Peptides against a protein of PDB entry 6J07. Designs and how they scored, part 1

Scores and structures below are computed, not measured.

Target 1, 107 residues: chain A of PDB entry 6J07
Amino acid sequence: GQRGWFCGSVSQDLRQFWVAEGGTISDPRAADFLFSCDASHPDTLRIYQSLDYIEDNATVFHAYYLSAVANAKIKNSVALGHFILPPACLQKEIRRKIGSFIWEQDQ
Below, numbering starts at 1 at the first letter of every chain, in headers, positions and changes, except where a header shows other numbers.
Peptide ipSAE was made for these designs. It is ipSAE averaged over its two directions, with the distance scale d0 held at 1.0 Angstrom where the peptide's residues are scored. Compare it between designs on one protein only; published cut-offs may not apply.
The geometry check fails a fold that doesn't show the stated peptide or that is severely misdrawn somewhere.

## One batch from the design tools (peptide; aimed at target 1 L80 I84 I98)

Design b1_p8_1 (made by RFdiffusion4)
Pose (drawn by RFdiffusion4):
Structure b1_p8_1 (pose): chain A 107 residues (1-107), chain P 8 residues (1-8)
Amino acid sequence: as target 1 above (107 residues)
Amino acid sequence: FPEEELLE
């Protein structure tokens, strides 16, 4: 049983794959998986500003997770953690902090 | 997630 919802800014291909394969597939408002290909001004904001996100009951994953699984053997591998989709207001700094050299570490 | 720790 894997319930999941998609923000408006998600390729139909990814939705179709979700429908085709996985646990028992359903796509309600709350659901168990929260997928998006955006974090700027889409329906996804409704997750980031929910009490569930604040209380660590919601993590948004990039919908390309489904693309990675579709290009994997079946469902194995492809860890979720690689597809954590943080709020866009954070992304600029997340990339810099990760990409910076050890002699920089600016903060 | 270790990746979450890295993102933090």

Design b1_p8_1_s1 (made by RFdiffusion4, then SolubleMPNN; from b1_p8_1, 4 letters changed)
Fold by OpenDDE base, seed 4:
Structure b1_p8_1_s1 (fold): chain B 107 residues (1-107), chain A 8 residues (1-8)
Amino acid sequence: as target 1 above (107 residues)
Amino acid sequence: SPVAELLQ
């Protein structure tokens, strides 16, 4: 399905883009995709603390993915996997191994 | 990506 959950840190513009492109918005338990712009936001922290996430059955993506898709010349060339948003406690080590996150490069 | 396909 194309059900998305959005952290409060995600702008209304990006939510509207999701819906305009055919997505729907749901609670985290029913969602196929979880979007956030802030790993430290209380909404996102609750996801990281959930059983679904702890058991590796859920993934949080940075909502900048939607902006990248909206602006891409070839929209299907944007890889969702590059926008995985891990908990803050893991980000420093990940940056050390693979470099800065794509959403940070455009800041 | 299923999302990319939806949003293209």
Scores: peptide ipSAE 0.036, ipTM 0.699, DockQ to the pose 0.053
OpenDDE base, seeds 1, 2, 3, 5: peptide ipSAE 0.033, 0.035, 0.028, 0.027; ipTM 0.687, 0.705, 0.649, 0.648

Design b1_p8_1_s2 (made by RFdiffusion4, then SolubleMPNN; from b1_p8_1, 5 letters changed)
Fold by OpenDDE base, seed 5:
Structure b1_p8_1_s2 (fold): chain B 107 residues (1-107), chain A 8 residues (1-8)
Amino acid sequence: as target 1 above (107 residues)
Amino acid sequence: SPVAKLLQ
């Protein structure tokens, strides 16, 4: 299914878009997708500290993915993989290697 | 892992 968990850092608009597109909102354990706008938010930190995440059974995505989907001219043209949101402690090094994250590029 | 891929 399309069950999503949302960090408190995610706007109501993006949550509403998710639901409008057929998704449902659930707790993180039941969710198929985990969305956040802030790797340092306590909600997201709890995900990173969870056994599911530690055991590589969970991935956090930046909710900007939903904005990108909403603005896309072609359905399915937005690659979810570009929106993986890593823990804050890794982001500086990741930026050094691959450049700024896609959600940062218009800021 | 997905994170590891970002670091590659």
Scores: peptide ipSAE 0.031, ipTM 0.662, DockQ to the pose 0.333
OpenDDE base, seeds 1, 2, 3, 4: peptide ipSAE 0.030, 0.030, 0.031, 0.030; ipTM 0.659, 0.660, 0.661, 0.658

Design b1_p8_1_s3 (made by RFdiffusion4, then SolubleMPNN; from b1_p8_1, 4 letters changed)
Fold by OpenDDE base, seed 5:
Structure b1_p8_1_s3 (fold): chain B 107 residues (1-107), chain A 8 residues (1-8)
Amino acid sequence: as target 1 above (107 residues)
Amino acid sequence: SPEALLLQ
């Protein structure tokens, strides 16, 4: 199965959905996918500060991706790339250029 | 990567 790491900011419901869909939960070093709901959470910050991330070998995704998948009629219709969660220090500028993040639009 | 987002 797919291995995922979850920041403490991610709800139990989303974690459970991941597992229900066949995923497993692992430490960030072993994980294939890193999920967070808060770029400023200490757990996520540690990822951003890790060597793997600095060397562009890791990507953090907003866990709202899982919600989007859960709500989608077709699972593969949701593009994971739209849910990349950048460090907080970059988000304002990114919003200026790209617009609000998907996880912010329905709030 | 964050840089990729900025390039879009």
Scores: peptide ipSAE 0.035, ipTM 0.685, DockQ to the pose 0.190
OpenDDE base, seeds 1, 2, 3, 4: peptide ipSAE 0.034, 0.035, 0.033, 0.033; ipTM 0.683, 0.710, 0.683, 0.699

Design b1_p8_1_s4 (made by RFdiffusion4, then SolubleMPNN; from b1_p8_1, 5 letters changed)
Fold by OpenDDE base, seed 5:
Order: structure tokens, then C-alpha cells, then sequence
Structure b1_p8_1_s4 (fold): chain B 107 residues (1-107), chain A 8 residues (1-8)
């Protein structure tokens, strides 16, 4: 499916792109994709604290994925897996091991 | 990606 939930940290432009590409917007429980731009935003924190997330049945993705898709020259060339947004408490360790996140590199 | 395949 193409049902997406969006943290309040995600711009309206990215939400509109999602819809323009055929997606719909839903609540987190019904969503196929969870998008956020801020792991520390209260909306995202509520996801991390949810039973679905704790039981590994949910994944949060950085909404920059949508920007990358919008700018991609080859369809399906952007890997969603590279945009997994982990809780803030894990990010320093991840950066130490594999480097900065993709959404941080072009800033 | 594997994630996309699983979720869509």
C-alpha cells in the first residue's frame, strides 16, 4: 500500500509530493510508511514508544527520502532502507560506525 | 529495497 503517516516535522511540500505520487495520508496505526524529519519531535517519540515499534512491527523513515525520490533521475534508484530514522539515542553510535546519515550529508 | 518490498 501507499498509506503514509507524517510527523509534524515534515514539510507540507513533502506531504504534497507523497500525495501527488499516489500516496494517501493516514494515522500511524493504518499507515504503511511512517515519515519524520526529527527523531526528537514529540510525534516521532510517540511512535518510538508505541507497542508496534517496540515489537519491531513499525519503522520510521526520514522524509528526506521523498526529496531524494523527487530528484532522482532513475525511477526506483533511491533505497528506502538508507533512510531509516532511528531514535536519537542510537544515532551517535551509528554515525561513529558508518558515518553521517544521508539526510545530513547535503546540508 | 527489502524494506520497500516488505511494506508495499
Amino acid sequence: as target 1 above (107 residues)
Amino acid sequence: SEVEKLLQ
Scores: peptide ipSAE 0.032, ipTM 0.592, DockQ to the pose 0.076
OpenDDE base, seeds 1, 2, 3, 4: peptide ipSAE 0.019, 0.019, 0.019, 0.026; ipTM 0.583, 0.578, 0.568, 0.549

Design b1_p8_2 (made by RFdiffusion4)
Pose (drawn by RFdiffusion4):
Structure b1_p8_2 (pose): chain A 107 residues (1-107), chain P 8 residues (1-8)
Amino acid sequence: as target 1 above (107 residues)
Amino acid sequence: SVVEFLEE
């Protein structure tokens, strides 16, 4: 049983794969998986500003997680953690902090 | 790691 919803800015291909394969597939408003290919001004904001996101009851994953699984053997591997999709207002700093050298670590 | 950082 894997319920999941997709923001408007998600390739139909990824939705089709979700429908085709996985646990029992359903796609309601709340669901169990929260997928998006965007975090700027799409329906995804409705997750980031929900009390569930504030209370650690919602994590948005990039929908390309489904693309990675589709290009994996079946469903194995492809850990979710790699596809955490944080709010866009954070992404600029997340990339810099990760990409910076050890002699920099600016903060 | 990158994953640990993102989870934080």

Design b1_p8_2_s1 (made by RFdiffusion4, then SolubleMPNN; from b1_p8_2, 3 letters changed)
Fold by OpenDDE base, seed 5:
Structure b1_p8_2_s1 (fold): chain B 107 residues (1-107), chain A 8 residues (1-8)
Amino acid sequence: as target 1 above (107 residues)
Amino acid sequence: SVVDFLRS
């Protein structure tokens, strides 16, 4: 699928990149991918509070993934799994275990 | 494209 939902925290540039690459923008329920740049943004919080998310049927990804793909030298070299955006309450523990998130690192 | 990558 190519339907994406975007939190208000995601820039218009990244949204436009998605569309330029053949994607469409939809509501969260219809979306194949959920993108956010801020786990604490109200839009993203509503996702985390949704039944789909609570029942593990939804995943939020950091929209920086799109930027990374745009700048990648090798197609398919950017792993989407590295861009899972967990709720803020889990982030400190994750950083302690595996280090800073990729979107927080210097490129 | 990003969409193609996501599909593959």
Scores: peptide ipSAE 0.030, ipTM 0.662, DockQ to the pose 0.055
OpenDDE base, seeds 1, 2, 3, 4: peptide ipSAE 0.031, 0.028, 0.028, 0.026; ipTM 0.652, 0.647, 0.640, 0.619; seeds 1, 2 fail the geometry check

Design b1_p8_2_s2 (made by RFdiffusion4, then SolubleMPNN; from b1_p8_2, 3 letters changed)
Fold by OpenDDE base, seed 4:
Formats: sequence, structure tokens, C-alpha cells
Structure b1_p8_2_s2 (fold): chain B 107 residues (1-107), chain A 8 residues (1-8)
Amino acid sequence: as target 1 above (107 residues)
Amino acid sequence: SVVDFLLS
């Protein structure tokens, strides 16, 4: 199934969309997908500090992915990999290498 | 890691 954890930074609208598309909401340990809108939010920071994340067994995605899916004409056209949300301390270096994050481009 | 891949 699609078990998702949501940082407090994620709107209820996006959470509701997840559920409407067949997803369920779980705690971080049980979740298959971890969503956040803020790498500096305390909820997300706790994920980055967890053993699962440190051992590369977890990935945090920006919840804007769900908005992109909702707005896509072709349901399978949105690539989840473009929405990986790394810790804030790494974002500047990543931007230098691959450009601005997709969730920042509308700003 | 995935993050390392993004940085490579």
C-alpha cells in the first residue's frame, strides 16, 4: 500500500489528496513515504536524525510532489525523484550542481 | 546514498 508520514509543515489539503488517492497516514517508522514542506521543521529534523535516515533506509520528499500530481494531465508523468528533500545543510551545494529545486521555481 | 547521488 501507500503509507505516508507527513510533517506538520504539510497542509491538510495535500494530506487529504493523499488519502483521496488511496494512501494512508502512518507514523514515520511504518511509512513508505515521508513528506515535508520544510527541511528545518522540527518534525523533519527528527527524521534526518533517525537511524533509518542516517543508514540510507529512508528518504524525505517535498510534499509539492502531491500538488504536481494533482495538477498533472498525465498521472504518471511526475517523477518522485525530482522531489527529494535533503537536509538544509546540503541544499545549497545541490543547487549549485543540479539547479534550483522544482518547488522553488514558482517563487 | 540518494543524497550522495544528487551531489555527485
Scores: peptide ipSAE 0.101, ipTM 0.744, DockQ to the pose 0.169
OpenDDE base, seeds 1, 2, 3, 5: peptide ipSAE 0.088, 0.082, 0.084, 0.078; ipTM 0.736, 0.732, 0.735, 0.728

Design b1_p8_2_s3 (made by RFdiffusion4, then SolubleMPNN; from b1_p8_2, 3 letters changed)
Fold by OpenDDE base, seed 5:
Structure b1_p8_2_s3 (fold): chain B 107 residues (1-107), chain A 8 residues (1-8)
Amino acid sequence: as target 1 above (107 residues)
Amino acid sequence: SVVDFLKS
């Protein structure tokens, strides 16, 4: 459960934090966690178009989660579920109903 | 948190 894939949109700092916390970097198929900072990035789009994602066997998380964890006073106070990164085509509707994403609020 | 997940 320590394998992570990172979109090219994710900074090296966040990748290094992942590794520093005991994680490893892997390809998407082997990864336990998929991180991205841009739903429209080609790397992330390939995930959304993959069979694993289409079959609901994969979830993409916004890498800002890692930043939030790094800055949190309590390590387990940041909920991963708040950082699910949906495809761009759904984001406008989600914002309309729920409000801005957490990674947009705290930046 | 990610730390908890990494420990699993």
Scores: peptide ipSAE 0.028, ipTM 0.604, DockQ to the pose 0.054
OpenDDE base, seeds 1, 2, 3, 4: peptide ipSAE 0.026, 0.025, 0.027, 0.024; ipTM 0.593, 0.593, 0.618, 0.583

Design b1_p8_2_s4 (made by RFdiffusion4, then SolubleMPNN; from b1_p8_2, 4 letters changed)
Fold by OpenDDE base, seed 4:
Structure b1_p8_2_s4 (fold): chain B 107 residues (1-107), chain A 8 residues (1-8)
Amino acid sequence: as target 1 above (107 residues)
Amino acid sequence: SVVDYLLS
């Protein structure tokens, strides 16, 4: 199954889309996928500070992934790996190496 | 880590 946790920064519309596509919503410890729209949100910061994340057993994804999936003309054409949301302190260095994040390009 | 991979 697809168990997802959502930061408070994620809109209800995106949460509803997740459920409509067959996902369920759970606490971070039980979740298979962690979604956030804000690396600086307290909910997301708590994930980054957790042992699961520190030990590389968890990954946070930007919830814009769900918008991209909803708008995709071809199913399964959206790569989840392009939506990894790293801690804010690492984002500048990552942008220098791989370019701006997808969720920032429409700004 | 995945993040380390992105930085490499």
Scores: peptide ipSAE 0.152, ipTM 0.759, DockQ to the pose 0.168
OpenDDE base, seeds 1, 2, 3, 5: peptide ipSAE 0.151, 0.149, 0.149, 0.139; ipTM 0.757, 0.755, 0.756, 0.749

Design b1_p8_3 (made by RFdiffusion4)
Pose (drawn by RFdiffusion4):
Structure b1_p8_3 (pose): chain A 107 residues (1-107), chain P 8 residues (1-8)
Amino acid sequence: as target 1 above (107 residues)
Amino acid sequence: STLEQQFL
């Protein structure tokens, strides 16, 4: 049983794959998986500003997780943690902090 | 968390 919803800014291909394969597939408002290909000004904001996100009851994953699984053998591997989709206001700094050298570590 | 470790 895997319920999941997609923001408006998600390729239909990814939605089709979600429908095709997985646990028992359903796509309600709340759901169990929260997928998006955007974090700027799409429906996804409604997750980031929910009390569930604040209380650690919601994590938004990039919908390309489904693309990675579709290009994997079946469903194995492809850990979720790689597809955490943080708020866009954070992404600029997340990338720099990760990409910076050890002699920099600016903060 | 495990997820954050995987993300980083």

Design b1_p8_3_s3 (made by RFdiffusion4, then SolubleMPNN; from b1_p8_3, 4 letters changed)
Fold by OpenDDE base, seed 1:
Structure b1_p8_3_s3 (fold): chain B 107 residues (1-107), chain A 8 residues (1-8)
Amino acid sequence: as target 1 above (107 residues)
Amino acid sequence: SELLEEFL
């Protein structure tokens, strides 16, 4: 499936790219992919607080993934796993262990 | 596309 939910922090351009690539836009419960550009955005916070997320049935990805895919012709394969967007409260510790997030590096 | 391959 190609159903995606988008936080309000995600630009219309990225949403349009998703649709152009065959994706559809849905509510979080129906979505196969959850995209956000801001872990602190109220929309994203609601995801983190949801039972689905708490039970590991949901994963939030940084929407910069879509930008990376759009430019993949000049890059190697883009791994979705590199774009997992954790809650803000965990990001500092994660950066300490594995370094800065890829979207922070490429911005 | 990379996006399509991820969906498969």
Scores: peptide ipSAE 0.031, ipTM 0.670, DockQ to the pose 0.069
OpenDDE base, seeds 2, 3, 4, 5: peptide ipSAE 0.031, 0.029, 0.030, 0.031; ipTM 0.671, 0.667, 0.670, 0.668

Design b1_p8_3_s4 (made by RFdiffusion4, then SolubleMPNN; from b1_p8_3, 5 letters changed)
Fold by OpenDDE base, seed 2:
Structure b1_p8_3_s4 (fold): chain B 107 residues (1-107), chain A 8 residues (1-8)
Amino acid sequence: as target 1 above (107 residues)
Amino acid sequence: SELLELFQ
């Protein structure tokens, strides 16, 4: 699908890019993709607390993915999997093991 | 594009 939900932490520009690329914006339950720029934002926290997420039926991605896509010189060079935004309770350990998240790095 | 692939 092409339905995306956006946390309030995501800029209007990124939302517009999503739509320009053919996506639509929906509520979380209807969305195929969930985008956020802040794991601690109340909107995102509600996602993490939802049954869909708890039951591993949902994934939150950092909206910086959209920016990376917009700026990519080579098509398909941006891997969505690199932009999974885990709950804050997991980020510290993930960062320790894998390193800083892409959205925390200079691009 | 990457997004296009997501929608396909």
Scores: peptide ipSAE 0.032, ipTM 0.677, DockQ to the pose 0.064
OpenDDE base, seeds 1, 3, 4, 5: peptide ipSAE 0.032, 0.027, 0.032, 0.032; ipTM 0.677, 0.629, 0.677, 0.675

Design b1_p8_4 (made by RFdiffusion4)
Pose (drawn by RFdiffusion4):
Structure b1_p8_4 (pose): chain A 107 residues (1-107), chain P 8 residues (1-8)
Amino acid sequence: as target 1 above (107 residues)
Amino acid sequence: SAAEELLE
C-alpha cells in the first residue's frame, strides 16, 4: 500500500509510472509519498508550510525518484534519500555547502 | 539518512 500525491508541476509520465507500478497505488490529498518536480511556487508549498513538515511528518521527494526506479531493474536500489527535495529557499546554500572545497567551508 | 545529514 503506497499512497502518493503529485504537485501540479510533475510530468504526466512520472504520474503514469506511479499508477502502473509499486505497492497498491492510490493518490489522495494526504497520502504516504509526497512527490514534486518543483519547490518554488507550486502546490508543494502547501507541504512545506504544513504542521506536518514542521513536525517532521512530511518529506518532499523529487518525482524523478520514479524516473530513477523506472530505469532501474524493477524497484530495488534507488534509495529515497537521494531525492529529498528541500524548499527552494535552501537549495542555493545546500548546493554551495556540498560543492565547496575543504579549505573553504564558508558559513 | 546519510543524504539528509549531508543536506543539513

Design b1_p8_4_s1 (made by RFdiffusion4, then SolubleMPNN; from b1_p8_4, 3 letters changed)
Fold by OpenDDE base, seed 2:
Structure b1_p8_4_s1 (fold): chain B 107 residues (1-107), chain A 8 residues (1-8)
Amino acid sequence: as target 1 above (107 residues)
Amino acid sequence: SAEAELLQ
């Protein structure tokens, strides 16, 4: 199954969508997917500081991915890789190379 | 890392 952890920054609507699509919600250690809407949120910061993350065994994704999936007309057309949410300290450098993140383009 | 891939 799909086990997801959600930062407190993620809306209940997106959490409900995850469950409606067959996902379950778990703690970070048990989760296969980590979702956040804020790299600076304390919940997310704890992930970045965890051994799993430091050892490259975990990746945080922006929860906007779920919104994109919900709105997609073609199934499986949304690439999860486009929604990697890096630590804030890396975002400026990444933007310099690839431009604004997808979740920022609607702002 | 995932972040490294974004920077490449």
Scores: peptide ipSAE 0.222, ipTM 0.798, DockQ to the pose 0.241
OpenDDE base, seeds 1, 3, 4, 5: peptide ipSAE 0.213, 0.206, 0.211, 0.216; ipTM 0.795, 0.790, 0.793, 0.795

Design b1_p8_4_s2 (made by RFdiffusion4, then SolubleMPNN; from b1_p8_4, 5 letters changed)
Fold by OpenDDE base, seed 1:
Structure b1_p8_4_s2 (fold): chain B 107 residues (1-107), chain A 8 residues (1-8)
Amino acid sequence: as target 1 above (107 residues)
Amino acid sequence: SEEFEKLQ
């Protein structure tokens, strides 16, 4: 399904795109996808603190993924896996190993 | 279909 939860840090434009593409908006527990634009936002922090996240049953994605999909020249060319948004405390180490995040490069 | 549709 396409049930999505959105952090308050995500713009209405991106939420509207999600809905326009057939998605619905739900609470985090029911959501298939969790979107955020800010790992330090209180909404996102609550996700990271949740049992589902701790048990690796939840993943937070940067909502810039939706912008990338909207602007893609080739259908199905954007990989969701490139948009995993880890907790802020882990980001520096991740950047050190694999480079800057896509959303930091393109926006 | 969109990329996220394929994941479900």
Scores: peptide ipSAE 0.035, ipTM 0.668, DockQ to the pose 0.056
OpenDDE base, seeds 2, 3, 4, 5: peptide ipSAE 0.033, 0.032, 0.033, 0.035; ipTM 0.660, 0.658, 0.661, 0.667

Design b1_p8_4_s3 (made by RFdiffusion4, then SolubleMPNN; from b1_p8_4, 4 letters changed)
Fold by OpenDDE base, seed 2:
Structure b1_p8_4_s3 (fold): chain B 107 residues (1-107), chain A 8 residues (1-8)
Amino acid sequence: as target 1 above (107 residues)
Amino acid sequence: SAEFEKLK
């Protein structure tokens, strides 16, 4: 499905785009997608602390994915996997190994 | 929508 949860760090515009594209907004437990713009936001931190996340049953994505989709000329050209938003404790090491995150580039 | 990859 296309049920999405949104951290408070995500703009209303991106939420509206999600809905306009057929998505719905739900609580994190029911959501198929979890979107955030800030791994340090309390809402997102709660996700990282949840049993679902700890048990690898949940993934948080950076909401910039939605912006990328909105701006893409070719449908399905944006890979969701590029927008995985890991906890802050992992980000530094990830940047060291594979470079800056997409949402940090050109911004 | 086909625009989004599906997780669940």
Scores: peptide ipSAE 0.048, ipTM 0.687, DockQ to the pose 0.060
OpenDDE base, seeds 1, 3, 4, 5: peptide ipSAE 0.044, 0.045, 0.040, 0.047; ipTM 0.680, 0.667, 0.670, 0.686; seeds 4, 5 fail the geometry check

Design b1_p8_4_s4 (made by RFdiffusion4, then SolubleMPNN; from b1_p8_4, 3 letters changed)
Fold by OpenDDE base, seed 4:
Structure b1_p8_4_s4 (fold): chain B 107 residues (1-107), chain A 8 residues (1-8)
Amino acid sequence: as target 1 above (107 residues)
Amino acid sequence: SEYEELLR
């Protein structure tokens, strides 16, 4: 699918890039991809509390993925899986096991 | 790119 939802924490530039690449913007329920830059933003928190997310039918990705793709010099060098944005309650344990998130390293 | 593949 090409439908994406964007948290209010995501810049217009990244949204415009999504659309320029052929994507469309929709509500969370209709979206194929959910993008956020802040796991603590109210918009994102509502996703984490949604039935779809609780039932593991939804995944939130950090919108920095779009920036990484836009700036990548090597084709297929950016993996979407590296940009999964989990709830704050899980981030500490994830960092302990695999280290800092990729978007944190670039900040 | 992976991104392009996602939008296919």
Scores: peptide ipSAE 0.028, ipTM 0.546, DockQ to the pose 0.050
OpenDDE base, seeds 1, 2, 3, 5: peptide ipSAE 0.019, 0.020, 0.020, 0.022; ipTM 0.548, 0.551, 0.547, 0.543

Design b1_p8_5 (made by RFdiffusion4)
Pose (drawn by RFdiffusion4):
Structure b1_p8_5 (pose): chain A 107 residues (1-107), chain P 8 residues (1-8)
Amino acid sequence: as target 1 above (107 residues)
Amino acid sequence: SPVEEVLE
């Protein structure tokens, strides 16, 4: 049983794959999986500003997780953690902090 | 994941 919803800014291909394969597929408002291909000004904001996100009851994953699974053997591997989709206001700093050299570590 | 480590 895997319920999941998609923001408006998600390729229909990814939605179709979700419908086609996985646990028992359903796509309600709340759901169990929160997928998006955007974090700027789409329906996804409604997750980031929910009390569930604040209380660690919601994590938004990039919908390309489904693309990675579709290009995997079946469902194995492709860990979720690689597709954590943080708020866009954080992404600029997340990339720099990760990409910076050890002699930099600016903060 | 590096992104996860940064966020933690």

Design b1_p8_5_s1 (made by RFdiffusion4, then SolubleMPNN; from b1_p8_5 with E5K E8Q)
Fold by OpenDDE base, seed 1:
Structure b1_p8_5_s1 (fold): chain B 107 residues (1-107), chain A 8 residues (1-8)
Amino acid sequence: as target 1 above (107 residues)
Amino acid sequence: SPVEKVLQ
């Protein structure tokens, strides 16, 4: 499916891009994809605290993925797995193992 | 876990 939930931290432009590419916008429980730009935003924190997430049945992705797809010459060349957005409390350990997140590299 | 997902 192509149902997406968006944290309030995600711009309207990225939401519109999702819809333009054939996606729809839904509540978190019905969504196939969860997008956020801020692991500390209250909307995203509620996802991390949800039973679905705690039981490892949900994944939050950084919405920068959509920007990367929009700017890519080959859409399938952008790997969604590189845009997993973990809770803030885990990010330091993850950076230690794999380096800076892709959405941080152009900052 | 989120860590495992990123590393996979």
Scores: peptide ipSAE 0.033, ipTM 0.681, DockQ to the pose 0.237
OpenDDE base, seeds 2, 3, 4, 5: peptide ipSAE 0.032, 0.032, 0.031, 0.032; ipTM 0.680, 0.680, 0.676, 0.679

Design b1_p8_5_s2 (made by RFdiffusion4, then SolubleMPNN; from b1_p8_5 with E8K)
Fold by OpenDDE base, seed 3:
Structure b1_p8_5_s2 (fold): chain B 107 residues (1-107), chain A 8 residues (1-8)
Amino acid sequence: as target 1 above (107 residues)
Amino acid sequence: SPVEEVLK
């Protein structure tokens, strides 16, 4: 499926880009992919609080992934796994172990 | 496309 849910923190430009590339916009329960630009946004927080997420049946990705793919010079060079957006309460510890997130870096 | 990459 190509259904995506977008947090209110994601720009209309990125949403439109998703649709232009064949995706559709859906509610979180129907979505195949969940995109956000802010783990602390109320929309994203509701995802983290949902049973689907708590039961490890949902993953939130940072919407910057779409920009990275669009701007990539090498095909298939962008790894989706690098764009998992964890809850804010976990981010400091993650940064300590693996460094800053890609969306926080200048590329 | 970005959708195709996500689905990969």
Scores: peptide ipSAE 0.041, ipTM 0.705, DockQ to the pose 0.057
OpenDDE base, seeds 1, 2, 4, 5: peptide ipSAE 0.037, 0.037, 0.037, 0.035; ipTM 0.689, 0.699, 0.676, 0.694; seed 2 fails the geometry check

Design b1_p8_5_s3 (made by RFdiffusion4, then SolubleMPNN; from b1_p8_5 with V3I E8K)
Fold by OpenDDE base, seed 5:
Structure b1_p8_5_s3 (fold): chain B 107 residues (1-107), chain A 8 residues (1-8)
Amino acid sequence: as target 1 above (107 residues)
Amino acid sequence: SPIEEVLK
């Protein structure tokens, strides 16, 4: 599917990139992909609190993925799985174990 | 491309 939901924390440029690449924008319930730039944003928090997410039927991705894709020099070099955006309450522990998230690097 | 994999 090509339906994406975007947290208010995601820039219009990234949304436009999604649409330019053939995607559409939808509400979270209809979306195939959920994008956010801020795990603490109220929009994203509502996702984490939803039954779909609690039941492991939803995944939130950091929208920086789209930026990485747009700037990638090698086709298929950007792995979506590296851009899973976990709830803020888990991020410190994750950083302690595996280091900073990709979207926090090179900034 | 990654975007093609997502937007298919």
Scores: peptide ipSAE 0.033, ipTM 0.697, DockQ to the pose 0.049
OpenDDE base, seeds 1, 2, 3, 4: peptide ipSAE 0.032, 0.032, 0.032, 0.032; ipTM 0.689, 0.688, 0.694, 0.689; seed 2 fails the geometry check

Design b1_p8_5_s4 (made by RFdiffusion4, then SolubleMPNN; from b1_p8_5, 3 letters changed)
Fold by OpenDDE base, seed 1:
Structure b1_p8_5_s4 (fold): chain B 107 residues (1-107), chain A 8 residues (1-8)
Amino acid sequence: as target 1 above (107 residues)
Amino acid sequence: SPIEKVLQ
């Protein structure tokens, strides 16, 4: 399904895009996708602290994915996997392995 | 783990 949860750090425009593309908005436990723009936002931190996340049954994605999809010229050219948003405490190690995150490259 | 998900 396309049930999405959104951190308070995500703009209303991106939320509206999600709905326009056929998605719905739900609480984190019911959501199929979790979106955030800030790994340090209290809403996102609560996700990282949840049992589902700790047991590796949840994934947080950077909401910039939605912007990338909205602006993509080729359908299915944007890979969701490139937008996994890990906790801040893991980001340095991840950058060492894969380089800067895609949402950081446009800063 | 998040690291594994990013790398896979």
Scores: peptide ipSAE 0.077, ipTM 0.750, DockQ to the pose 0.238
OpenDDE base, seeds 2, 3, 4, 5: peptide ipSAE 0.071, 0.067, 0.074, 0.074; ipTM 0.750, 0.747, 0.751, 0.750

